# Ledger of designs, part 233: peptides against a protein of PDB entry 7AE7

Target 1, 321 residues: chain A of PDB entry 7AE7
Amino acid sequence: KVYKDLREFLEVLEQEGQLIRVKEEVNPEPDIAAAGRAAANLGKNQPAVFFEKIKGYKYSVVTNVHGSWQNHALMLGLDKNTSTKDQFYELNRRWDKFPVPPNVVKREAAPCKENVIDKDINLFEILPLYRINEQDGGFYISKASVVTADPEYPDDFNKLNVGTYRIQVKDRDRVGIQALAMHDIAVQLEKAEAENKPLPIAITIGNNPLVTFMASTPVGYNQNEYEFVGALQDGVPMDIVKSDLYDHLYVPAGSEVVLEGHIIPRVRTVEGPFGEFPGSYSGARLQCEVKIDRITHRTNPIFENLYLGIPWTEIDYLMAL

## One batch from the design tools (peptide; made by RFdiffusion4, then SolubleMPNN)

Design b2_p25_3_s4 (from b2_p25_3, 10 letters changed)
Fold by OpenDDE base, seed 3:
Structure b2_p25_3_s4 (fold): chain B 321 residues (1-321), chain A 25 residues (1-25)
Amino acid sequence: as target 1 above (321 residues)
Amino acid sequence: SAVVEEALAKAKGEDLSEKLRELLK
């Protein structure tokens, strides 16, 4: 089984009893984090939690989508009771199918293009933002697939990077991004900053679960994560579309929300603190700042966000394979 | 699923975190 988008995967999770739907209005704090923690702490068969109504917001939140071995098996289109060993063997078998080039679809065929915001950008109107941990210094987007390219080789599709980075909301149209030196985005940013140029960026939220998986999986600098998604789909290409602002950036066609903008060159602002682990906050650090210039989104976009807490959490499942 | 649904149902109007902790004990 192959999923085109997050919605198809959530439908399967619900059918398989691996998604809890909360229909009642919840407070963004502390209810979302509390329910995510509760789901993670079930010990076995940890479900996704889908919040249909959040007080003060228009749209929904889903968390813990990758939060169990059962959800991970379903992501691979396997039986939910497939052993971790068999999941690993199947993952490796499919990995050898790399590269499977994606399909480039027209703008009109991409669900992520249903709605456009190009002025008066306010992230709080599109994303039901909340503090994941009570002591967090702000709101975080923790499960985005961030798309960047090599500024020296913008047309080299093999150098297109899709990665997961910690993103703090700074303002209505600004986010901080943690680009560590070991990340491919840091190499690309260094090249842009050497010339005092902005680095084009697309921050994609609510994707095909294999896109999110590959964005969290280290690959070579000259390997494209979308070509691995096709491999992990057992040879079925995924669908991508050009970003609106940049001809060289491609985003998943089915993304719930796409934030298009640029990393401001040679600007560093305070980011954090963030509760990476219970009782362990990363100190405040100077990190890069992104200006959001355009948003595209599906109608009634779902904000997929990561639950962070005591292992074994969603991040541990994403990193375990 | 049933335990979490029951926990969420019981937590309606109360701190979801405390009730879920009680159900998981």
Scores: peptide ipSAE 0.014, ipTM 0.491, DockQ to the pose 0.065
Fold by OpenDDE base, seed 4:
Structure b2_p25_3_s4 (fold): chain B 321 residues (1-321), chain A 25 residues (1-25)
Amino acid sequence: as target 1 above (321 residues)
Amino acid sequence: SAVVEEALAKAKGEDLSEKLRELLK
């Protein structure tokens, strides 16, 4: 089984008994984090948790999508009871199929382009934002696949980077991003900042589960994560579409929300504290600031977000494969 | 709370949806 988008995966999770649907209105805090923690702490068969109604918001949230070995098996299109060993062998077998180039679809064929917001941008109107941990210094987008390119070689598709970074919401149209030196985005940002230029960015939320997986998996600077997604789909190309603002940035065609903008050159703002695990917070740091210039989204977009807590949480499963 | 986590961990045999609903009340 190959998934075009998050929705197809959530449907399979629900069919397989690996998704809990909460139909009653919940409070964004503390209910979402509490339920995510509770699901993670089941010890086995940890389900995704889908919240249909969130007080004060229009749209839905899903958490713990990658939160179990069963969900990982299903992500690979395997039986949910496939052993971790067999999942690993299958992943390695498919990895050797790299590269599998993606299909570039037309804008009209991309679900992420169904709606556009290009003025009066307010992230709180499109994303049901909440604190993941009670003592978090703000609202985090923790499961986005962030697309950037090499500003010196913008048309080199092999240098197109899709990565997962910690993103803190700063304002209606501003986010902080943690670009560490070990990340490919930091290399690209350094090049842009050397010339005092903005770095184009697309922050994609609610993707094909293999996109999220690959965005969290380190690859070479000259390797494209989308070509690995095709490999992990057993040779079936994924669908990508050109961003609206930038000809050289491509986003997953099925993304629930795409935030297009730029990293402001040579600006650093306070980010954090963030709860990396219960009872321990990373200190506040100076991080990059992104201006959001355009949003595209599916109708009734689903905000996919990460729960972070004591192992084993969703992040531990994402990093264990 | 730890109580909620323990209650859900014990609940492996019940409809997790109902238990989550009870915990969110």
Scores: peptide ipSAE 0.018, ipTM 0.565, DockQ to the pose 0.043
Fold by OpenDDE base, seed 2:
Structure b2_p25_3_s4 (fold): chain B 321 residues (1-321), chain A 25 residues (1-25)
Amino acid sequence: as target 1 above (321 residues)
Amino acid sequence: SAVVEEALAKAKGEDLSEKLRELLK
């Protein structure tokens, strides 16, 4: 089984008994985080948790999508009871199929383009934002696949980077992003900042689960994560679409939400604290700032966000491979 | 499952975490 988007994966999770649907209205705090903790504590069969109704928000949230070995097997299109050993074997077998180039679809064929917001941008109207941890310094987008390119080689598709970074919401149309020196985005940002130019960025939320997986997996600077997604789909290309603002940025065609904008050159603002682990908070630090210039989204977008709880967390499953 | 949804709906006064734990037992 190959998935076009998050929705197809959530349908399979639900069919396989690996998704809990919460139909009752919940409070964004503390109920979402509490439910995520409860799901993580269910032992070996940790389900995704889908919240249909969130007080004060229009749209839904899903958490813990990658939060179990069963969910991981299903992501690979395997039986949910496939052993960890066999999952690793299959992953390695598929990895050898790299590169599998993606299909570039037309704008009209891309679900992420169903709706556009290009004025009066307010992230709180599109994303049901909540604090994951009690001591978090704000709202985080923790499971986005962030797309950037090399500003010296913008047309080199092999240098297109899709990565996962810690993103704090700073204002209605601004986010802080943690670009560490070891990340490919930091190399690209350094080049842009040397010329005092903005770095184009697309922050994509609610993706095909293999996109999220690859965005969390380090690859070479001259390797495109989308070509690995095709390999992990056993040679089936994934679908991408050109961003609205930038000819050189491509986003997953099925993304629930795409935040298009730019990293402001040579600006740093306070970010954090954030609870990376239960009871462990990273201190406040100066981080890059992104201005959001355009949003595209699916009708009734689903906000996929990380569950950060007691180990084994969703991050542990994403990094264990 | 329908059972999980019904149990969540009935437990109107309990913490969501407790509801989820009961449903998943």
Scores: peptide ipSAE 0.019, ipTM 0.525, DockQ to the pose 0.089
Fold by OpenDDE base, seed 5:
Structure b2_p25_3_s4 (fold): chain B 321 residues (1-321), chain A 25 residues (1-25)
Amino acid sequence: as target 1 above (321 residues)
Amino acid sequence: SAVVEEALAKAKGEDLSEKLRELLK
């Protein structure tokens, strides 16, 4: 089985008993984090948690989408009871199918293009933002697939990078991003900053679960994560669409929300602290700042965010392979 | 663990959503 978007995956999770739907209105804090912890405490078969109604917000949140081996098996289109060993074997078998080039779809065929915001941008109107941990220095977008290109070779599709980075909301139209020196985005940013130019960026939220998985999986600088997604779909290409602002950036066609903008060159602002691990906070640091210039989104967009509870956390499942 | 196991045992027949609500009270 192959999923075009997050919604098709959530439907399967629900059918397989791996999604809990919270229909009652919840408070963003502390209820989302508390419910995530409660779900994690249900044992080894940790479900995704879908919050339909959030006080003060118009749209929904889903957490813990990758938060179990059952969910991971279903992501691969396997039986939910497939052993970790057999999942790993199947993952490796499919990995050897790289590259599987994506399908470039027309703008009219891409669900992420259903709505456009190009003025008076306010992230709080589109995303039901909350603190993941009580002591977090702000609101985080922790499960985004961030798309950037090499500014020296913008037309080289093999250098298109899709990665997961820590993103703090700084203002209505600004986010801080943690671009560490070991990340491909840092190489691309260094090239842009050498010329004192902005780095084009698309921050994509609520994707096909294999896109999120590959964005969290290190690959070579000259390897495209979308071509691995096609491999992990057992040779079925994924669907991508051109970004609205940049000809050389492509986003998943089924993304719930796409934040298009630029990293401001040679600007660093305070980001953090963030509770990356229970009882451990990364200190406040000077990090890059992104200006959001355009938003595209599906009607009634779902905010997929990371669950950071007691181990095993969702990160542990994403990084365990 | 025992409270969660008891809640899970009851959930075999009840909507998991109701049980999460009980755990949040």
Scores: peptide ipSAE 0.022, ipTM 0.532, DockQ to the pose 0.033; fails the geometry check

Design b2_p25_4_s1 (from b2_p25_4, 15 letters changed)
Fold by OpenDDE base, seed 2:
Formats: C-alpha cells, sequence, structure tokens
Structure b2_p25_4_s1 (fold): chain B 321 residues (1-321), chain A 25 residues (1-25)
C-alpha cells in the first residue's frame, strides 16, 4: 500500500484500529495535549487521535500519527503486527532503491492548491494552534516538513532540503524557526545571509507519512528526501508540485497546508522556551524569523501536530529508525 | 473484533481525559 496523502493514511489507521476519532468539541488547551498523553498511556499500540471539533477553531487536529510501531508498519504498507526487525529489514531493502525521482504534477492536480490565501494572512484562522506544554513560550508547529534550496544552486534538485524543525508561531504571519548549525537549512541560510538575501521557504503540514518520516531522517546534503520517499514506497514515485511563489521549490502535492514565505536575513528574535521533554525546557534563544507571504491549503485542512508526552513519544519513533 | 477494540480504546481514552480534567479543577 502506497499513500498519496495524510488522509489515505488516516483512513487505513482507522480501519486497523490505530486511530481514535474524537467527535465531541474539545478545548485546544488543555484537552489536546491531555488526550495525547492519554493515548500514550493506552499501551504499546498507541493510536493516532483525531479531533474533529476544536473550540474557537474551524478545522481539525490529528496527533500521534507516527506514535507506535504498528503505525510505522502500516506506513510501510505492512501488516500492523510486523515486527520491528522485519520493518527494519524492509526499510533497508527499499532504501537501496534510492533514488526514485518524484512526479511533478500540474497545479490543478494538486490537492494542496484547492484554496489560496495571499492577503490578510492569519495562521490562527487556518491552524488550530495550541500549547503542547503548559509552560511553552507560545504555539508550536512541530511536525512540518520544511522545504528549502541552496541559494547558490537553486535549480539543483539534489540540494533541495526537506527537514523537520521546531517552529514557533510569533504573529499572524510570522514564525520563528530553529535552524541549528548541524541542519542542512543552516548551510543554505548562511549563504543567503552572506548576501543579505531572504531564503525562500515552504513549510508543509499534514503530509504523506513517509514524507514526514524522511523529513525527520538525516540524509546527505546532496540527497533529496523526495527521492528516498519514492524508494520507501518500493519504487513508486511520490507526487510533488511547484510552489506558488518560487519556481525552484517543490512541495508534496497532497499537503494539508503549505505556508510559503522567506526567512528574513540577519534578523533574530526570541524563540521558546519549549518543553521538548516532560519537565525539560530548552531555554529561550534568538532564532530565525520567517514571514509568511502565501498559504495554500486543502478544503477542511487537517493540522497534524506532534505529541510530546512521557518517554517513547512520537518523536522517539520518528528518530529511532 | 477490531470494532470492539476501538470502542474499548475510546472508552479508556475518555476515562483518562476525564481523570486529567478533574486533576486540573
Amino acid sequence: as target 1 above (321 residues)
Amino acid sequence: SIAKEIEERKKKLKEILEEQKKKLE
């Protein structure tokens, strides 16, 4: 089984008993984070939790999508009871198929282009934002696949980077991004800032689960994560579409929400604190700031966000492979 | 059945949520 988007995966999770649908209206705080913690306590086969109605917001939230080995097996199109050993074996077998180039689809064929917001941008109207931890310094987007390119070689598809970074919402059309020196985005940002130029960026939310998986998996600077997604789909190319603002940035065709913008050169603003682990907060730091210039999104977009609970959180599963 | 398991999990999740809400009150 290959998934075109998050929705196809959520359907399979629900069919396999690995998704709990909450139909009752919930408060964004503390109910979403509390439900995530509750789901983590349901045992080893932790389900995703889908919130259909959130007080004060129009759209839905899903958490803990990658939160179990069963969900990982299903992500690979395997039986949910496939052992971790067999999952690793299959991952390694498929990894050797790299590269599998993606299909570039037309704009009219891409679900992420169904709706456009290019004026009066307000992230709070599109994303049901909430604090993951009580003492967080703000609202975080913690499970986005962030697309950037090398400013010196923007047309080199091998240098197109798709990564996962900590993103704090700073304003209606501003986010802070943590770009550490070890991240490929930091190399690209350094090049842009050397010339005092903005770095083009697309922040994609609610993707094909293998895109999210690869965005959290370190690869070489000259390796494209989309070509690994095709490999992990056992040789089936994934579908990507050109961004609206930039000819050299491509986003997953099935993304629920795409935030297109730029990192403002040589600007740093306070980001954090963020509770990366229960009882452990990373201090506030000066981090990069992104201006959001355009949003595209599917009709009734699903906000996929990370669950950060007690040990063996969703992030542990994403990073353990 | 998968349906029964889902219902049991939903019930347990609801119970945990209710317990957590009571701790915050």
Scores: peptide ipSAE 0.157, ipTM 0.757, DockQ to the pose 0.021
Fold by OpenDDE base, seed 3:
Structure b2_p25_4_s1 (fold): chain B 321 residues (1-321), chain A 25 residues (1-25)
Amino acid sequence: as target 1 above (321 residues)
Amino acid sequence: SIAKEIEERKKKLKEILEEQKKKLE
């Protein structure tokens, strides 16, 4: 089984008993975070939790999508009861199929292009934002696949980076992003800032689960994460589409939400604190700031966000493989 | 059945949620 988007994966999770649907209206705080913690505390075989209705918001939230070995097996299109050993074996077997180039689809064929917002941008109208942890310094987008390119080699597809970074909402059209020196995005940003130029960026939310997996998996600077997604799909290419603002940035065709914009050169603003682990908060730091210039999204977009709770958390599963 | 397991998990999740809410209160 290969998934085109998050929705196809959520359908399979639900069929396999690995998704709990909450139909009743919930408060964004503390109900979403509390439910995520509750799901993690179910022991082995942690389900995703899908919230259909959130008070004060129009759209839905899903958490803990990668929150168990069963969910990882299903992500690979395997039986949910596939052993961890067999999952690793299959992952390694498929890894050797790299590279599998993606298909570039037309704009009209990409679900992420169904709706466009290019003025009066307000992230709160599109994303049901909430505090993940009680002591968080704000609202975080913690499970985005962030697309950037090398500004010196914008047409080199092998240097296109898809990574996962901590993103704090700063304003209606502004987010802070944590670009650590070890990340490929930091290399690309350094090159842009050396010339005092903005770095083009596309922040994609609610993706094919293998895109999210690869965005959390370190690869070489000259290796494209989309080509690994195709490998992990056992040789089936994934679908990507050109961003609206930039000819050199490609996003997953099935993304629920795409935030297109730029990192403002040589600007640093306060970001944090954020509870990365239970009882452990990273301090406030000066981090990069992104201006959002355009949003594209699917009709009734699903906000996929990370659950952070007692181990084994979703982040533990994403890093274990 | 998967349906029964889901309902049991929903029930347990609700119980855990209620317990967690009480700890925050």
Scores: peptide ipSAE 0.247, ipTM 0.810, DockQ to the pose 0.021
Fold by OpenDDE base, seed 1:
Structure b2_p25_4_s1 (fold): chain B 321 residues (1-321), chain A 25 residues (1-25)
Amino acid sequence: as target 1 above (321 residues)
Amino acid sequence: SIAKEIEERKKKLKEILEEQKKKLE
């Protein structure tokens, strides 16, 4: 089984009893985080939690999508009861199929292009934002696949980076992003800032689960995460589409929301604190800032966000593989 | 059955949400 988008995966999770649908209206805080903690307490078969109605918002939230070994098995198109050993075996077997180049689809064929916002941008109108932890310094987008390229080699597809980074919402059209020195985005940002140029960026939310998985998996600087997604799909290419603002950035065709913009050169603003682990907060730090210039999104977009709670958390599962 | 398991999980989730609401009161 191969998934084109998040929605196809959520359908399978629901069919397999690995998704709980909450139909009643919930408060963004503390109900979403509380329900995530509740799901973690359900034992080894931790389900995703889908919130259909959130007070004060128009759209839905899903959490804990990658939050169990059963969900990881299903992500690989395996039986939900596949052992961790067999999952690793299959992952390694498919990894050797790299590279599997993606299909570039036309703009008209990409679901992420159904709606466009290019003026009066307000992230709060598109994303049901909430504090993940009570002591968080703001609202976080914690499960985005962030697309950047090498500014010296923009046409080198092998240097296109898709990564997961801590993103704090700073304003209606601004986010802070944590670009650590060990991340490929930091190398690319350094090159842009040396020339005092903005770094083009596309922040993609609600993707094919293998895209999210690969964005959380370190690969070589000259390796494209989309080509690994094709490998992990057992040789089936994934679909990507050109971004609206930049000819050299490609996003997953099925993304729920795409935030296109730029990292402002040589600007650092206060970001955090954030509860990365239970009882562990990373302090407030100066981080780079992104200006959002354009949004594309599916009709009735689903905000996929990370669940953080007691171990095993969704991060623990993403890092274990 | 998968259906029974889903209903049990929904019930537990609802109970926890209700407990959280009471703490905010």
Scores: peptide ipSAE 0.036, ipTM 0.635, DockQ to the pose 0.022
Fold by OpenDDE base, seed 5:
Structure b2_p25_4_s1 (fold): chain B 321 residues (1-321), chain A 25 residues (1-25)
Amino acid sequence: as target 1 above (321 residues)
Amino acid sequence: SIAKEIEERKKKLKEILEEQKKKLE
């Protein structure tokens, strides 16, 4: 089984008993985090948790999508009871199919383009934001696939980077992003900042689960994560679409929300603290700032966010491979 | 059945959630 988008994957999770749907209205805090912890306590077969109604918000949240080996097996289109060993074997077998180039679809065929916001941008109207941990210094987007390119080689598709970074909401149209020196985005940002130029960026939320997986998997600077997604789909290309603002940035065609903007050159603002691990908070530090210039989104967008709190966390499953 | 398992898990999730809320009050 290959998934076109997050929604198709969530349907399969629900059919396989690996998604719990919460239909009752919940408070963003503390109910979402509490329910995530509760799901973690259900045992080894931890389900995703889908919240249909969130007080004060229009749209839904899903968490713990990658939160178990069963969900990981289903992501690979395998039986949910496939052993970890067999999952690794299959992943390695498919990895050797790299590269599998993606299909570039027309704008009209891309679900992420159903709605456009190009003025009076307010992230709180599109994303039901909440504190993941009680002591977090703000609201975080913790499971986004961030798309950037090399500003010296914008047309080199092999240098297109899709990565996962810690993103703190700073304002209605601004986010902080943690671009560490070890990340490919930091190389690209350094080149842009050397010329005092903005770095184009697309922050994509609610993707095909293999996109999220590959965005969390280190690859070479000259390797495209989308071509690995095609490999992990056993040779079936994924669908991507050109961003609205930038000719050289491509986003998953099925993304629930796409935040298009730029990293402001040579600006650093306070970011954090964030509870990356249970009982451990990273201190506040100066980080890059992104201005959001345009949003595209599916009708009734689903906010996919990370579950954190009790090991094994969703991060542990994403990083274990 | 998968349906029965889902209902049981949903029930348990609700119970745990209610317990967690009481601890935060």
Scores: peptide ipSAE 0.219, ipTM 0.797, DockQ to the pose 0.021

